# Peptides against a protein of PDB entry 6GMG: the designs that were tried, part 113

Target 1, 331 residues: chain A of PDB entry 6GMG
Amino acid sequence: DSDDRVTPPAEPLDRMPDPYRPSYGRAETVVNNYIRKWQQVYSHRDGRKQQMTEEQREWLSYGCVGVTWVNSGQYPTNRLAFASFDEDRFKNELKNGRPRSGETRAEFEGRVAKESFDEEKGFQRAREVASVMNRALENAHDESAYLDNLKKELANGNDALRNEDARSPFYSALRNTPSFKERNGGNHDPSRMKAVIYSKHFWSGQDRSSSADKRKYGDPDAFRPAPGTGLVDMSRDRNIPRSPTSPGEGFVNFDYGWFGAQTEADADKTVWTHGNHYHAPNGSLGAMHVYESKFRNWSEGYSDFDRGAYVITFIPKSWNTAPDKVKQGWP

## One batch from the design tools (peptide)

Design b1_p30_2_s4 (made by RFdiffusion4, then SolubleMPNN; from b1_p30_2, 19 letters changed)
Fold by OpenDDE base, seed 2:
Structure b1_p30_2_s4 (fold): chain B 331 residues (1-331), chain A 30 residues (1-30)
Amino acid sequence: as target 1 above (331 residues)
Amino acid sequence: TEEQERIERELQTYIESQRAVLAYKKALAA
């Protein structure tokens, strides 16, 4: 099948973006205009503004994942993911609740499970962990020092993550980050890196060996965070979309939102950058649009997804793709 | 590499899923 995806053209380095369009509480613009903003605001390496490369533009052209890809510098691995799940609420609702009119038991259970996730708490957990990691990165000039610092920080906070295996995504995340090893990146110096956050929305019912109902309405037991740590085992995420509940129905397999390293304490005031679909200006989907959404807008998600994870990765401090403050829209 | 192949598969699935959604929406609007 011919991919109608198109790589957006290069934008002049000094071209200023056009104003974003307000849309349902978010700021919206076409991908080309986002590139302009990105070059002005986020492109800086070692304080120098950079033109978005062809490779980066190609990444970006893939839509929602493209935004995270460009800003993180790597395709999302999603290994270090956090969420919050209210087990008591889930159990209570299953016990005392009832299916809505016309709702099957499977639909009910799937919905209850989805609603038992607390997006704000999940996000907060990721931020907490990212903060710990950032402290551990400070003045650590080798991985050993970083890991030692991390363990100390976790011990001081009595954090259950201190019990994770050395090979766990938690401890291995830094060493597995390409930009950490790059000469112009971290150059194997943890103190040159910082933790950043993005979010992934996806479907829980991905097991092909499971019941059709789980694939259609969700797997209530899938992708729950581990108690204490909040870590989500993402190993079973195969990027499989929700199964149709009616003939011809289709769902997207994932959505990604970029947060970075904003310091805004109020979750509701944080800005999440994401794309709607891959760039197909000459196709039926049309041009890709980029949204800068508030947390509420992002966390609402779509019916395509019943899971949200908040993922930690690392970027060099010399990159400006994750500034302390993100301004929504333009100007 | 295996990693590159994985990425390509994921992206292909994404593209296909987007098309499926679009097709469905069009069908509903008809």
Scores: peptide ipSAE 0.673, ipTM 0.952, DockQ to the pose 0.922
Fold by OpenDDE base, seed 3:
Structure b1_p30_2_s4 (fold): chain B 331 residues (1-331), chain A 30 residues (1-30)
Amino acid sequence: as target 1 above (331 residues)
Amino acid sequence: TEEQERIERELQTYIESQRAVLAYKKALAA
């Protein structure tokens, strides 16, 4: 089947966006209008507005992942991921809870596991770690200095991440960031970089060797955060969608939301930017829309997904794709 | 590169999954 995805056309650099449409706490607009906003607000490199390049527009055209892709400057690797899981709640609910009418045991267990994840605590953990990393970056002019600073910060806070292997995603994330190595990016100078956050929603039941029930209703044991660190092993995430529970049923394999580096202390007031689907203006899906959602709207997710992870990556400080404050909509 | 190939596969799966969802919704509406 031919890819009906279309790259949005270029927008003039000085074109102002049209007003966004409010929708139940979200601000919504068509992708072309988001490009206009992006050029006015987020495109700045070293203080200068930039037109979104054809490459960036192509990335953006992929929908939910495209927003994160454009703003982070790289395709999401999802290696440094955090979540929070309430083991006591999970055990208690399994022991004392009962399946709903018509709910299978597998469905019950999957639901209980999903509900045992705390999105707010997961997000908070990622923010905490990002803050530690930013402190470690601030005065480090080479990777060795950054790593030393990071270890010191973790030791001072008695953080379990101090015990991670040097090759773990936690310590290797910066060196594996393309923009860190770029001359016009970090130029191998950690102090030119900052930590940013995005979120991924995905399905737990991706193991093809597991039971059909796990693929349909979730794997309660999959993609749990490690105790103490909050790190999620994402190595088994192969972007496989949920299995149909009824004939012809389909699910999306992932959703991405961009947070960046907002300083808003209240999680509920943070803004998450994400796309609905890939851009197909001449197809059945239609034009791509971009949403600027509050945390509650984002974290609610869809039935397509039973896991949420908060991922840390890095961008150059010279980029304005992750400002301290994000305003919903336009103006 | 292997990484580029991986990305292409992931994106293709995403596109296909979106189409599957749309197809299902259309089938339900009929």
Scores: peptide ipSAE 0.673, ipTM 0.953, DockQ to the pose 0.887
Fold by OpenDDE base, seed 4:
Structure b1_p30_2_s4 (fold): chain B 331 residues (1-331), chain A 30 residues (1-30)
Amino acid sequence: as target 1 above (331 residues)
Amino acid sequence: TEEQERIERELQTYIESQRAVLAYKKALAA
């Protein structure tokens, strides 16, 4: 079938958004209206509003990943990912719990594993690390200074991340960020960059060599965070969707939510921006919609996914795609 | 580039998966 995806048209720079509509505790709007809001609120470079470029609109047209793509300035690499997993809870539930009526053992184990992840703690870990990184960035004018600062901060906090390899995604993330190297971005100056966070939902059962049950109901052992660091090895994430449990059943391979660099201390009050599907105004899917959800709405996820990771990347401080405060909807 | 090819594959999978979900939902409603 032909790709019925369409790039949203350009919106005049001065066009104000229409009001968002409430939808199950979140604010919702069509993608074109989000572009209007984005231009008014998030488009600023060095304090000046910018029209969303054709390239950015094209990225955005890809739905959930498009929102993160536009705001981060790069396609998600997902290398620096954090989560929290309660191993004791998992073991205890497996030992003392039982499958629900009609639930297979594999389904039970997959569900228990999913429920053993603490989304809030995972998010908090990412925020903690982002904060450390931001402190390390603040007065660092070259990568070496940043890395030194980072190591010092980690040592002071007795953080297990201090033991990560120099080539790990943790230490290499900044230098591998295109906007860091751009003249109009970081210009190789860490102090011009800030850490930002987005979240990815995906399926654990992606190993084609594993049992069908794991592909259908999840792999309880997959994509767990490393103890102490909270880092998730994302190398095995191949963006493979959940396998159908019944004929004709389909699942989406991933979902992305943009948080940025909000300073709201209460996780429940943070706003997550995400898209429903790729933009197909003339197709069966219809126009893309953008949601601004509270953390609870975002973290709940969908049955399509049994893993959530909170990923750190970097953007120039001159960008306003990750403001300290995000307001749901419009106005 | 290899990276661009990877991105294209991921996006294609995403599009296909979205269509699959839609198809399934339609089938359930029928």
Scores: peptide ipSAE 0.671, ipTM 0.952, DockQ to the pose 0.925
Fold by OpenDDE base, seed 1:
Structure b1_p30_2_s4 (fold): chain B 331 residues (1-331), chain A 30 residues (1-30)
Amino acid sequence: as target 1 above (331 residues)
Amino acid sequence: TEEQERIERELQTYIESQRAVLAYKKALAA
């Protein structure tokens, strides 16, 4: 825990948010104001507005991960992750391209690998899978029924996920969701749950046994999606930040963006909610801010990261943290 | 629990990395 991290104070349940600040296609506000919006828009359980609890405010205070944490109801496990990688593009660019002036071979390869990921296709894959899962959930009243439905749906679509092991994160994700087991959540009834999506940005060069160059410029072979399924093995993600490329340089270890279950068909119009840093109003970092970004703004990421994954988890349908439509900013 | 410990480690790394970024930015500005 950080000595300068502070839990935002409670906001009155009926307090309306102040207007968000437009910033480069994003809507931005301080964390306390986001809490106000959250209480008005996303806090509903069984249709009833709720005040953000102290526990939730504490989660939120952890910055980017806090937004996803509060809205998903659990700390991100990141096990069911999807991405899209263009192998042909990667190979062709390595073969026909060359390092830029002053760029090392390792830096070139890392950059080419990063650029070979298609964020939009990765996101679309996650949405596709989430849709399949939601269909499987709809009338399933026990896990067995859900799994059977899921396999049938995948078979009908000739989806490679049908060949995943029963112990795969793909099939175990629901049973491993705390809110699924809660009485006021799923109550072990899959039909009370829905699939939701968030995104994680992170660094590929996390292997301590690899070269320093990979840790500095990325590991071109790390965290690629499996062909056919799009699943990313996240088991080696230890949330290690990028290594400095110059003396004193620092990087953040991860970023999280919350999408939920928006139905907007145009990926570019989807809204992603994320935080800048942990809440330190009395420290050098300052107060936490929350951003509502369009997909292009979110997916662009930062130089801190060379991987983007789109992760599926589950929340109770009774929660309103993942509505069909998300409005950017306030009002 | 092991899970709780993992979470704490991840969060600690996050906090430290944020501080490192800030420190770097300050150094560049000085």
Scores: peptide ipSAE 0.671, ipTM 0.952, DockQ to the pose 0.916

## One batch from the design tools (peptide; made by RFdiffusion4, then SolubleMPNN)

Design b2_p8_3_s1 (from b2_p8_3, 4 letters changed)
Fold by OpenDDE base, seed 3:
Structure b2_p8_3_s1 (fold): chain B 331 residues (1-331), chain A 8 residues (1-8)
Amino acid sequence: as target 1 above (331 residues)
Amino acid sequence: IDTRYFYS
């Protein structure tokens, strides 16, 4: 576990960041310097810069999930997740495609399933839903009004989400957001909240009761979005990494990327903020680094993962952790 | 990535 994890020290509120460095098409910096940027750009509450608190610095120190944690205000629950899966492509490729040389049938099926997900369309779906939610929030001063607005918006768009149960994560997400209930947050007023997006990469083959092949090469049937809604059941995601396929091989459990509420229409120009690992300046892993990646870099993922989900949560509008424009790096 | 052990 993260026994060597250290909470980064406080940074003076007026300290400006050092320049980020380019790294494989993304901007990179050490966590301490990200804190400096965060305080200058994202820390604002009611328009005033804030020093990152000890609690927030502790959250951030957990690595990739820490970036999403500090900016969303809560540890990711991943309940309201979206993806896009081309079922026709999947079926066709399984039927007419052939395993590559040296590729097992299980490996082939896992690969085909992975390739049948469309990250861009999944992201677009999440943005679409977030937009609908934001319209429902803007003039709603209680949850009932929000839900009524949401139903109306969905009906107007003939969206399949209108058929979701009232207890669905889609309808319960707002009431289950801690910052919505906080006096200095939403104060139970939906119009004080806005929808934001982050992404999670993870492994499909997490069922310990399934075949070893699925754990090694992926479960083609796992974590698919429901047709029409795009909702992914994340209840079976237990942060279990891919099983090794050879001795000495190891995989990591997940990756998180923070998008927030950027208004850039071109997905390729959106910026995703993520970390490499927990902060261990005196340990073997070293200091945590923060990356600001374009969508292309983020959506590529790693061989550790065969699933991507785009998750919606909420933050108070008074927070500036999800601005409409995000600049890559510094300055 | 990873809260335990990962290099990017």
Scores: peptide ipSAE 0.069, ipTM 0.835, DockQ to the pose 0.290; fails the geometry check
Fold by OpenDDE base, seed 1:
Structure b2_p8_3_s1 (fold): chain B 331 residues (1-331), chain A 8 residues (1-8)
Amino acid sequence: as target 1 above (331 residues)
Amino acid sequence: IDTRYFYS
């Protein structure tokens, strides 16, 4: 229940941010101050900075998802998601490993499955695909040209994505992007769009028809990427949190991190922007805070989650919400 | 983190 959620007030266009606060290797600030930074750095449309609109401030006020929402221009659909899973490691650890003292078999299997995901490789796959898409977009002035370019690129690289159905999230993602159709956005011109990346952390044990153990400790078989493509079927993600394993324990439903289109080759040096909770300055939760984390801080996640997905969507090139380089904090 | 309810 977000009844106490408040939309942050407008900030003057030329107001400079206050310094961010260091926090566990991250840069942290209150949402109002992030708006100031956003207006100075990320707000540009066609090269001109813009004041964050009331609608955008409302989106942002929803917390971690709000950061991705305001920067991508739409609520995350999570349809085009990628991950990397080491099947051999998983099988080997199950066979040769042992549960820790006091660890149940189900807990052991859930932990082993979680540890068999490679966040860095998942991120790399998403970046690889985004790069292919961007090349396909570059000289395409209609969707047909984009799709033809995409298929050619995939064929040249012998990428398994070339075998995906035309109606798959991979091929349909662009046409399903609202900003692609907007006159001041893509205007139905693929060459005016670019691929961007965000990440979602969530819980695997969401099937209520499964065992209680899976809901408590994870479902080792859920949300694995397809071999070859790396695509994750996100259709069963219903934002259901992990079940408590002890009295008083509670878990949250998800976390979102915004990457955009950074060109930094070293994954460890990339910056991920995310929020804690919805903005409730007069409520028990307090004001929303925004974090800018390095990849290691982001990818570690929390015990609330045992899955991470890296999702591709699109924004107009005229937006500056996904610059080539992102600086952590302020100044 | 949860947009509706945050666990502390």
Scores: peptide ipSAE 0.066, ipTM 0.827, DockQ to the pose 0.350
Fold by OpenDDE base, seed 4:
Structure b2_p8_3_s1 (fold): chain B 331 residues (1-331), chain A 8 residues (1-8)
Amino acid sequence: as target 1 above (331 residues)
Amino acid sequence: IDTRYFYS
């Protein structure tokens, strides 16, 4: 229920941010202050600082998804998603492990499945693929050239993605990116685009035709990556939250974190930007806050979610929403 | 949308 959602007001272009507040290893600030930082650091188009538009401020006001929305230029479609799942660990733990005291079998299986995902390896796979895509984009001036380059790169690396269908989200992602087709964006020139990454946390037990136990404790078989490629079929993600396990308990539908195109090789030092909820300064939830978290803080997630995916999309190189280096907090 | 609340 977003009835109390409010679009943050415009901030003067030259207004500097107030210092961020440290909070459990992350940097935190109110949404209006993030807008100030965004205008100083991330707003640049063709090298020129821009005021965040009303449309962009409205996108941002939606909370965690809003951060990814404003920086990627489109609402997340989550089509090109990657994860890492340890099948052997999962099978072995189910076979040799046992439920904790008071834990049901379904709860045990759901927990084991959740713990069998490796967020760091999933992130690494997405970065690997993004690098391949960026090389394919570099000298390609039409989509055909991009696809040819991509196939060659994959063949050289003996990557299983080379076997994906032409209609796969992997190959269709660029052409389905609105900013690729915009005159002031890619202008249909792949070499003007770059791959970027964001992450989504969500609940596996979304199938309404499945058992109540799966909806409460997770579906161990849902949203696993395909072997070899690491691709996750996100088509069944309908933003349905976890079902309550006790009276009065409630869960939220998703969390999004923006990474962009940072070049920091150490995953632990990468910065992820996300929001807590939609902006409701006069409502019960209060003002939206934005967090800049290190990877360990982001990947930790919440009990609301048992899946994490790392998604690739594209933005114009002329945008500065995905710089090589992201500085946590302010100053 | 995310409706979680985190204290400032």
Scores: peptide ipSAE 0.064, ipTM 0.822, DockQ to the pose 0.253
Fold by OpenDDE base, seed 5:
Structure b2_p8_3_s1 (fold): chain B 331 residues (1-331), chain A 8 residues (1-8)
Amino acid sequence: as target 1 above (331 residues)
Amino acid sequence: IDTRYFYS
């Protein structure tokens, strides 16, 4: 349970971070030290660094989702999600492949489905769409202008997203962003906002009415992207973890990684920020740690999850939580 | 690997 969760204390605004430490190709630090880095690097509003507020520290204390929460300014809703799935690979492997020694048919199908997702292509699709959105935002001073620009951009690229309904998550995402409506945020001016990206790892076998095998080994048909658009219907994601396959086994419900708006063209060189668990310095779990991972480390995920989605949301341009370049670790 | 309500 999260009853032993503790909000990290405030850190002095001018306190510099201690050095990060390497951990399996990623940089690692304790949450208190991440707050120090955050205040020096990511806290800026209109060019002025800010102390992380008590509210923000409380958000952060929730772990991996807390990192995305504090940097995006809102709890993730995951409505505008993208992925890439190789249908031909999936069909061919099911037809020509066979279960490994000791592997059940359900386990085999779940594994093949998981391996048929292309994390790099999913990430690239999200970046492509974010770029289109950013161009549509750039000179739009009201939502109507933004939507018109967006439709024109999509038409020029012959993008299937142009056929989405006006009330779809794709077109409604901006108006549903709290910071867009805030006076000190977007102030209802799209040109003051920019698109940002985070990623969620989760389990496909969440349908409680399905077979036990799907809950244990995955649902091969669940959470696939729509052809053409790459959109994933996330409505059935209820943060239900994988079912145990043996006594005493337990799995986590999700993992979140923050990318923001990095401009690094090489996906392998992008940095993803995430946490290990909620902050419980006096509990059994211990203090929360924050990781800054390269894409390879992030996209690898854990056995707890068989799906990954790349989600677009928006933040004010005046925030520095999503800079063009992210440096891994400290110094 | 942290979650709001779960951990590994």
Scores: peptide ipSAE 0.071, ipTM 0.832, DockQ to the pose 0.307; fails the geometry check

